# Designs tried in a protein design run: peptides against a protein of PDB entry 5HDT. Part 145

Target 1, 163 residues: chain A of PDB entry 5HDT
Amino acid sequence: MVVKTFMDMDQDSEEEKELYLNLALHLASDFFLKHPDKDVRLLVACCLADIFRIYAPEAPYTSPDKLKDIFMFITRQLKGLEDTKSPQFNRYFYLLENIAWVKSYNICFELEDSNEIFTQLYRTLFSVINNGHNQKVHMHMVDLMSSIICEGDTVSQELLDTV
Target 2, 163 residues: chain A of PDB entry 5HDT as posed
Amino acid sequence: MVVKTFMDMDQDSEEEKELYLNLALHLASDFFLKHPDKDVRLLVACCLADIFRIYAPEAPHTSPDKLKDIFMFITRQLKGLEDTKSPQFNRYFYLLENIAWVKSYNICFELEDSNEIFTQLYRTLFSVINNGHNQKVHMHMVDLMSSIICEGDTVSQELLDTV

## One batch from the design tools (peptide; made by RFdiffusion4, then SolubleMPNN)

Design b2_p27_5_s1 (from b2_p27_5, 16 letters changed)
Fold by OpenDDE base, seed 1:
Structure b2_p27_5_s1 (fold): chain B 163 residues (1-163), chain A 27 residues (1-27)
Amino acid sequence: as target 1 above (163 residues)
Amino acid sequence: KEREELIEKIKKILEEQKKNPKRGMRT
């Protein structure tokens, strides 16, 4: 699967980035974003996160609508963090850790609908946090949320009300 | 409790940034 390929890529290889550009675009297609299998969607989300890591601070996606769809998709997958005993929890953790470290959502500041994306992210994270989560999970969630607050020129009232 | 702790952390950061936007992220 294409997911394995991106997970093994080196962030510092420009030639490799160019080679897999088209593949990255295919992963953002409706076929994958709307895949009926929940585990496949999680893998797709992890792969997309890896793509953002590799191409950071840029993204191979040029369409604002596509970027919005991707981040709304990733946000929906983060709901899986709620069950810490799930067999897939480690992948959910990986997803959280990756997007927090890379600050992937900061690309959304260029989008007209950034506040909607951030609001959904905050609501999702606040809804899933529970006593089963360790300090690392808390740290990543705080890092992810605080980065958006600190780097944003303006924060919508809706987002402020969510916090 | 965990949610409350996270919210408090974020609120503190938000309030600090409002008071002094020149200060960097403290996490």
Scores: peptide ipSAE 0.029, ipTM 0.578, DockQ to the pose 0.113
Fold by OpenDDE base, seed 2:
Structure b2_p27_5_s1 (fold): chain B 163 residues (1-163), chain A 27 residues (1-27)
Amino acid sequence: as target 1 above (163 residues)
Amino acid sequence: KEREELIEKIKKILEEQKKNPKRGMRT
């Protein structure tokens, strides 16, 4: 399956990135983003995170609307971090770790609705943090949030109000 | 200056939320 292919993809040759460009585009389709299976959606989110890692600092997605949909989708998946005892927690952690490390959300600065995306991200992270989370989770959350603040030219009042 | 303050605020909020998850975010 296409989703599983991206999970195993390495960040290497430009030729490989070109080859899988169409696959990356298909992964962002409604078929995957609106898949009825929660676990499938999580895997899709992880693959999307991998795509952003591989194509960093750019993205294969040229549509601002599609990018917004993707990051809103990823943000929604991060809600799964709330249950630290879930069998899928490690994958949720993987998702968080990758997007934090890669600074994937920085691509959103090019979007008109960047503030909305960041606000939703912050609200989501604040809502899921709990006593079950260790220092690593906290670190990734802080890194992710801090990176966005540091990269931004200005800090919106809405974001200030969110924090 | 504002960014540094905000980062510290975020760190503080995350720590507080970790200890008190039922409180939710400040806003």
Scores: peptide ipSAE 0.167, ipTM 0.726, DockQ to the pose 0.039
Fold by OpenDDE base, seed 5:
Structure b2_p27_5_s1 (fold): chain B 163 residues (1-163), chain A 27 residues (1-27)
Amino acid sequence: as target 1 above (163 residues)
Amino acid sequence: KEREELIEKIKKILEEQKKNPKRGMRT
């Protein structure tokens, strides 16, 4: 798999974006999103996060349904942040750091089901945070949630009820 | 101002959950 390639890609390189466009699209297929191996799914999530980083502010995924599936998928992977002693924790941290820095979830504002996506994100983050997490993890979680609230024109009652 | 208040509320909730992860969410 091309995990290392995506992680090393230059965000401003148009040549790289074009070269790996097909791989980006393939990574969003059900084959990868529903892969039976948990570690593979985590790697896929990291790659997807990298794709959003290098294609920001747009995304190579044009289907609203596909975008929803991707972000719901990424949200599910964030559950792995709970165990800070896991051998895969550093990769979960990378995922969190990336999506918080890029503000990847903000693209979901264009989706009809954005509120559902944000609600699930908040619930997931609240459920995994624990005293084993350092200040950096806390900061990224707060930044991610705050960015969504700040960028939204209005905050739905449902989203408010999650807090 | 509502957004700022909500952000502060989120921060407080995260800190509380960090201390008591087994408590879970309200809803």
Scores: peptide ipSAE 0.144, ipTM 0.707, DockQ to the pose 0.039
Fold by OpenDDE base, seed 3:
Structure b2_p27_5_s1 (fold): chain B 163 residues (1-163), chain A 27 residues (1-27)
Amino acid sequence: as target 1 above (163 residues)
Amino acid sequence: KEREELIEKIKKILEEQKKNPKRGMRT
């Protein structure tokens, strides 16, 4: 119930940002990130993406370890894009579209483990793409990965080996 | 130029994976 509320928040509402700050922090807790229900984890990821959208270009999560956990968590959820016939595919699409548009992963450039995060993202996206995906999905995946390459000053050898 | 080449490489890999998802990732 609490998780779904974040999808209705408006980016232009400062009052809502303040009101849901504590809920946003709670949503990033281990309870939700390690929730046993796969559909709940997807909803959590969508809400986290919405939080990043609302607070862009910043985030209410200041801990580097927490930010890493969140983006690794979101990356794991993107594996669900593989099954285009899933009843949850539209939510996976929403997640992809959101993080691509907002360029949410670009916050990770401030993290020491940014290369690990980006590498895992790329590997995940390469692994899920299939014949069921339309051009919009392909475009969002490319936009997401290209944005990281374009904003990075250098590309690590590890990332080059991945691609 | 290197970024553009890398973007094109990414696109090519995505298209290849789309056609043959069982091929797997480069190691």
Scores: peptide ipSAE 0.145, ipTM 0.703, DockQ to the pose 0.038

Design b2_p27_5_s2 (from b2_p27_5, 16 letters changed)
Fold by OpenDDE base, seed 5:
Structure b2_p27_5_s2 (fold): chain B 163 residues (1-163), chain A 27 residues (1-27)
Amino acid sequence: as target 1 above (163 residues)
Amino acid sequence: KELEELKKKIKEILEEQKKNPKSGMVT
């Protein structure tokens, strides 16, 4: 049985989680991760973030390679945070808020390529941050990056150089 | 509740595919 996070308002049955496991796995397929429509990719990223929240602390994705692909994909979507006036900004904010609160990227510590993933995340966040972002956005970005630094057993020099 | 939200988002993705059935064939 999966332990619920503080973000969970209602307890979902384990049976329902199992029923939609295949859908969760399907969302991580190349069909969705490489979808040509930018809005579809954003929706996929939001769904993946929700999946990590619902199944926390255990992700339904067991393949290290697949997990790497997913987090690299999510990181690429975070580039959309740059334009605060975009009609899709609220969804980008939702994505950031969820992955920061759930600490979704912390799953990556078990991956061999964790430093690569974290480096890309830091570079992306520093690339998109601007004066148009309010305090909430800044807090989520800081919380996300700080959590990775504080909870990591070791931090590579390359990662430190990005900070 | 969270699972219902996930279902909603999945349906939204499927609806986007319905609007553009050939979108998946474009590289």
Scores: peptide ipSAE 0.046, ipTM 0.545, DockQ to the pose 0.013
Fold by OpenDDE base, seed 4:
Structure b2_p27_5_s2 (fold): chain B 163 residues (1-163), chain A 27 residues (1-27)
Amino acid sequence: as target 1 above (163 residues)
Amino acid sequence: KELEELKKKIKEILEEQKKNPKSGMVT
């Protein structure tokens, strides 16, 4: 009988994270971020969101430019929340729920272009909100935006104009 | 559990790519 301790489990988790590091990096490549199929892009976004959840509070991506690209990419996918009757709406909901819960965008505070990222996020969310959205969707949107406002040291005028 | 879900989504992405003739693959 092999008894695993908490320490053993933690070690196993870290080893697994290392194992999938290359996959995480690959999914952030231009091949996927600029993929012509919107369904593929949505799945990529969901996967990236999961990566941020798993590696929290850190990210496996070391390039600030790559991180910016990823979050701008995720933001663009959130436009799909507008059509609540679309077949892929449940995946868009998953994406929103995940990034809101994990506070994934908080990593962006370390980026030089954080205000640009946040501004685009807010504009996107406000543009897609409609009467078809239920309370849960609204809550996640609010949670996501509120977290960024509360944790930010400075807010650009452009962001203030958006809020 | 989270990693297993990640693997599942990666596989789903790959399956979706197979359905798209424009997808190609990074070799």
Scores: peptide ipSAE 0.047, ipTM 0.552, DockQ to the pose 0.014
Fold by OpenDDE base, seed 3:
Structure b2_p27_5_s2 (fold): chain B 163 residues (1-163), chain A 27 residues (1-27)
Amino acid sequence: as target 1 above (163 residues)
Amino acid sequence: KELEELKKKIKEILEEQKKNPKSGMVT
């Protein structure tokens, strides 16, 4: 499957960056972000995360509104981390691990609505954590949230109230 | 100091959630 091949892409390949630019743009379309199938949306989120990994530290998208939509979309997918017994949990874990390691959300600091995005992320992570999660999941969640705080050098009162 | 305090708070929340699932904030 094309999707499996895409997930195994190398981060530092310039050739891959060029090759998948069109795919990146297409995956960010409303057709995929608003796809009725939950499993499809998860796959889209994983692909988008991979795209961010490949293009890091640069954003493959230039529209602030589109970037916001993408990260809000990814954040919504993270709700799936709650059910650790789901057949799709491994993909949710992959998504979490990827965005935490790459620090993908740090791109959002360039957006006017960064605080909204981060707040939603934190709320989502706090809402899904449960006793089925192992130490690795906890570590990735903490790393993801900590990296945002470190980069921002400050914590908004709204975020503090959220935590 | 602020970061460390926040990390501690986050970890505490995580541990609490681990003990008591479904007690987290609803998004």
Scores: peptide ipSAE 0.066, ipTM 0.543, DockQ to the pose 0.038
Fold by OpenDDE base, seed 2:
Structure b2_p27_5_s2 (fold): chain B 163 residues (1-163), chain A 27 residues (1-27)
Amino acid sequence: as target 1 above (163 residues)
Amino acid sequence: KELEELKKKIKEILEEQKKNPKSGMVT
């Protein structure tokens, strides 16, 4: 129910945002982030991405540790982009498109472990890209990574070593 | 200038990975 609810949401009023705040918090629980089913985790990731889109530019999560967990979780799901023939590829594409457009990862700049998050993101994206991906996928990946670089005041050595 | 250089590098890496998906960063 929670997964479906957020996936169907586009633009919410402030009243709606308040209404769904509790649901957003539940989606970030360990129950969902550590769910054994990969398809469930993908749906959770999509919902979380939608939550960030809806609540942008602010996240409804106040805990830095929770935010880190969420973005590390989303990053892990992006591994699914590797198989372009997967029946779930369209959802992986949606996830990528969403987080790239919204610039969701830019919230991570406020986190102490932002460099770790960005490094893992870049490593993941570089590892999954292949000749089966179309130009749109490539564009979104570049946009996502470029946005992070543009927003950052400094580029960590670790990131430079990664790219 | 640095940003543009980094963007260029990223794009180059992506293009390289597109051509040679087995040659790249290991996660």
Scores: peptide ipSAE 0.054, ipTM 0.532, DockQ to the pose 0.039

Design b2_p27_5_s3 (from b2_p27_5, 17 letters changed)
Fold by OpenDDE base, seed 5:
Structure b2_p27_5_s3 (fold): chain B 163 residues (1-163), chain A 27 residues (1-27)
Amino acid sequence: as target 1 above (163 residues)
Amino acid sequence: SAYEKLLEEIKKIQEEQKKNPRKGMRV
């Protein structure tokens, strides 16, 4: 993936990144990733998406296992897109829009378990996608999935079977 | 509490990011 210089200009300053670093680390803790409140988990996911936007193309998380946990967590939250009448749907939409726009999952290509993450993402998206979703939701879902396919040099058979 | 402060910061970050939807886009 080639990151254009003008895109980097829109990213937060190093000072702002430092400001959010501690928050980012706390949000990735098991306390939040396994929080019993579904609405809190959604809020955490949205914030994590924003963090990935801020730190793109990198992430403040150095542990591959932690990154995997985070993206698996975000993927689980996307299940909430199924209920379009939920009071929290706007936040689920926000989550989807952000991760699709930023191509946040592309950082997972550096992970050994990238195919597992992508497979679970695709399964989740296809699980929740329905005719009740508006065109924007569909577009973001397609953008998210297609970006991963286009950027990936290898695709597992399991992922191919999922698509 | 620390938890309340964290939630407040999360909200602030989200509001800021809404103002800049293209910030951090990966290419």
Scores: peptide ipSAE 0.037, ipTM 0.635, DockQ to the pose 0.107
Fold by OpenDDE base, seed 2:
Structure b2_p27_5_s3 (fold): chain B 163 residues (1-163), chain A 27 residues (1-27)
Amino acid sequence: as target 1 above (163 residues)
Amino acid sequence: SAYEKLLEEIKKIQEEQKKNPRKGMRV
């Protein structure tokens, strides 16, 4: 459980947040979230992760539907972790590391469809995790999943079945 | 183009975040 004082922390100066606000909003548009280029989508996901880091513990997105779309989008990008030999694997690793460290998904607890988001995340992670991943990748995956379980008061049966 | 400029800004933000790895952690 997070103390309210920490929940209200200003991680960056207001000036810095204002600089990134317009970019943050553009990156969350359907143009980028539904971009046909896989590499562009990955880059967008990494940037969104950085935005969540900057604005943590809050986010510049006020629409619950938009937040859902963003995290479902990021979840889909995490599928790229499966191929450790991919030339883009390092960027997928960066995405995972940042999302896990910042605990970005924890903002989803405020969303009505949080259970759906977490279920899809767990399914995706367990789908791509394999013995070819090094210890760091495994650690970040575990950290990401455990932080959600620890913060959540209840876990749906569907999520339990996924784990 | 505006699209190209946006991509460049994304890269700049990412590089800046590498310099400050502990900033922005969710508490």
Scores: peptide ipSAE 0.034, ipTM 0.620, DockQ to the pose 0.129
Fold by OpenDDE base, seed 1:
Structure b2_p27_5_s3 (fold): chain B 163 residues (1-163), chain A 27 residues (1-27)
Amino acid sequence: as target 1 above (163 residues)
Amino acid sequence: SAYEKLLEEIKKIQEEQKKNPRKGMRV
């Protein structure tokens, strides 16, 4: 369900969205999604999260396959949340906070392979969640997972087994 | 390089979004 709220009035102007469109498309290219540098991939993931924030509730990507690739990519980056002492943890936290607050993954409900995406997300989150994470991290993880469960009308058995 | 410029632009966007934390919420 996508509903316009008063909060949506604080979104970027249409002019700014148009300005960022080319950048958004470039960031979703295989060049960046398959970049050999781990830190670059994390930065790309954070930027993609910001793009979803800017364009919410829509996305500048029209291809279902591209959206799938992006969210599978973001999911892989979330594995970095496991190491709470990493110098890059702040960016991993930013990524988690952003996608949880914006409910970025909810756009995946329109995708044919949504169950695969959500299953992989849940597996990843459960694999990295631990007692070393502070309360904020736990809350964001719970918010992210619960939002998908509450919004989903049909859930695959595989996803149910994961939860 | 074009790549470096792109990364710099990404950083600018990120900083701008930090100034407006309520932007973009999906409901």
Scores: peptide ipSAE 0.038, ipTM 0.645, DockQ to the pose 0.129
Fold by OpenDDE base, seed 4:
Structure b2_p27_5_s3 (fold): chain B 163 residues (1-163), chain A 27 residues (1-27)
Amino acid sequence: as target 1 above (163 residues)
Amino acid sequence: SAYEKLLEEIKKIQEEQKKNPRKGMRV
């Protein structure tokens, strides 16, 4: 029930955000980020995306290293978008749509390794994007990448070369 | 186990959220 309440929270529930902070932190632990089961990792990524949605425009994670680990983790999960016929594709779609809509990656601009994170994100998206994706998937991918470019004040040449 | 219950609950929540992924989101 605690988990259900946490995942169903809206962005205006400040009191609930504080109450479930420990759960948010636990989901970002190495136990989940390095879980051996691919399906579990996908679910974890979706939950993390939900956490970012709930806490937007901020994040409950204050450690730069932890934030980097999380977004590198999420980026790795996005590789699953390549197979449009996978039974898990809808969850990958959810992940993509969520992080694109919320602009979750924009928190990374505060990180020292933001360029690395964005570069890996773009490389991953370009590696999985294909003509089998429907228009909505393409739009979300473009929205995600465009938001970072448009709102970033420090874009490295490496990132520009990746785009 | 508690872990299994958590995963099961997460799966259910994700299926529900997938129906309206933009609900409650802020841009």
Scores: peptide ipSAE 0.033, ipTM 0.621, DockQ to the pose 0.085

Design b2_p27_5_s4 (from b2_p27_5, 16 letters changed)
Fold by OpenDDE base, seed 2:
Structure b2_p27_5_s4 (fold): chain B 163 residues (1-163), chain A 27 residues (1-27)
Amino acid sequence: as target 1 above (163 residues)
Amino acid sequence: EEKKKLLEEIKKILEEQKKNPKSGMRT
């Protein structure tokens, strides 16, 4: 499985990065980002998260518009965290844990629409959090949001109004 | 300083949402 392959990759191996570069580019296509199957979209999101982990601190994508689409896509998938009893919850948890640990969203600071991306992320996380979530989920959500605030030079008024 | 206050507020909001999931996010 593609997800397992990325999980086992060595982040320091340039050979492995080159081997999967084409796959990384294809996973960011509209075909996958707009796939009608929810489970497929989740797997795509996990793969994208793994790609960001492997290529950190840089992304293998050169288009700012594509990067925006990817992070807006990942943000939408995080809505799946709401149902803690779902059979797919463990994969949603993996997605959250990965992007929080890697600080994947920090790549967005170079984008003109970074504020929009961050605001949407915060809104999504606040909307899905509920009593079914354990402390680890809370920690990852806080870590993810905190890394953005700490790395930013200023906090926009829009973000302050959102929180 | 403003960042620290914001972080504390985020943590507070998450805890409040846990207890009251229908409260929604402040706008």
Scores: peptide ipSAE 0.074, ipTM 0.592, DockQ to the pose 0.038
Fold by OpenDDE base, seed 1:
Structure b2_p27_5_s4 (fold): chain B 163 residues (1-163), chain A 27 residues (1-27)
Amino acid sequence: as target 1 above (163 residues)
Amino acid sequence: EEKKKLLEEIKKILEEQKKNPKSGMRT
């Protein structure tokens, strides 16, 4: 399965990466991750996804706890994919496309709580998928989940039970 | 049903991974 995305862009320079490092750290703060406005949280998630894209295959975050918080946060935002008629759907789609293309969640393999993160991701994706979604959404979800399956040496039974 | 389709594809990937762990990802 080949998915063509708009993410076929040139990599940012190392200088740009340095420039946005502080911004990346601020966006991952509790202030933004726990922002009361759902639209703001969505924008934050999109920005975080962009950060992962820019810094791929690495991440500017060194704290495992922070990374866990970020991916749990992003996973929660993906719930917004359920309403295909929402004016924010395009941003949710962007988020999904980005993290699928970059394979952003694969960085979680370095985390102790990776199974928790992946389980929650799978549960979320299966909870939101519906007949209103087109093939592109389906492909991105498959790409996202399959990248995790293929990268992992073993798939936990808990994850299988979740699906 | 989209959930069924998605689940079936994931199951196929899992099955392929078990049989051929060194095989590349289908994209």
Scores: peptide ipSAE 0.147, ipTM 0.711, DockQ to the pose 0.120; fails the geometry check
Fold by OpenDDE base, seed 5:
Structure b2_p27_5_s4 (fold): chain B 163 residues (1-163), chain A 27 residues (1-27)
Amino acid sequence: as target 1 above (163 residues)
Amino acid sequence: EEKKKLLEEIKKILEEQKKNPKSGMRT
C-alpha cells in the first residue's frame, strides 16, 4: 500500500521526494480526487497528506487552483471522522494526525482563497466532533486550527464567526 | 458537549494570541 510506503519514508530524503514526485502529481488528478469509491478517496487523502509531510514546508504542486482542490478534497474526507466505530476510522485519524502535525494547511496562506479553505475546515471539524472522540482527536483538531490562527497572526471576521 | 469544549479551547488560544502575539502554537 502506498500509504504504508510513505509512512516509512524519511521526511528529509531528497531521493524519496524525487521518486514519488510523479505519483504525487498523479494523485492530485481528477481521476483520484473524484474517484467514486469512498475508501479510495480516503487512501488518496492519506497519501496526499504523506506527500505534504515529505515536501514540507513546500509542496510539489505549483498551481494555486490545484492546491485549493486538494485541500478542499482533504477537508471533505475529514467528514469521515464523525463515525468513531467505522472500520476506516483509524485511517481518518491518521489523516487528521498527519495534517495537524505537519501543519499542512499552512501552505494555503499563499492562496487567494485561503479564507474559504480555512472556513470550510473549521466548519467540518466542528461538525464531526462528538462524544465518541478521545482526547487525542481533540488535541489534533485544536493543533490544526491553532496553527492556522497563530501563523496568520490575525483571524478574519469570517473565521471568527465560524468559531 | 465536546463541540463546546473545542470551541472554548480555540477561544483561549485566540485570546492568548492577542495578549502575546509572539507566543506560538499552544503546546
Scores: peptide ipSAE 0.137, ipTM 0.710, DockQ to the pose 0.123
Fold by OpenDDE base, seed 3:
Structure b2_p27_5_s4 (fold): chain B 163 residues (1-163), chain A 27 residues (1-27)
Amino acid sequence: as target 1 above (163 residues)
Amino acid sequence: EEKKKLLEEIKKILEEQKKNPKSGMRT
């Protein structure tokens, strides 16, 4: 119920940023990140993406470990893009579109394990893309990966091996 | 084929970045 309402929140309101700060923190808890229901996890991921959109370019999370957990979590949810006929595909698309537009993963550059995060993202995207995806999905995937490549000073050898 | 297209696009971007670091991204 609260999750659905949160997805419709605007990104430019400082009042809303303050109002939903506590919710943002709770959504990043293990309870939600490790929730057994995949549909719940998807909604959580979408909400987290919305949070990053609202707080961009800053993150409301101060713990590097928590940020890593969140982005690894979001990356895992992107696996759901594989089935284009899924009833939840539109939400997976929303997740992809959001994080690509906002450049959410660029927050990870300050993390010690940024290369791991980016590598897992790339591997995931390459693993799920198929002929059922339209050009928009393709473009968002490219935009997402390109943003990381262009923002970084160099591309790690691990990433090069992944591609 | 979609994987191939995506891979080719990313490879192009990577090559461009090697030649011109911090170049603008394709949008």
Scores: peptide ipSAE 0.107, ipTM 0.692, DockQ to the pose 0.118

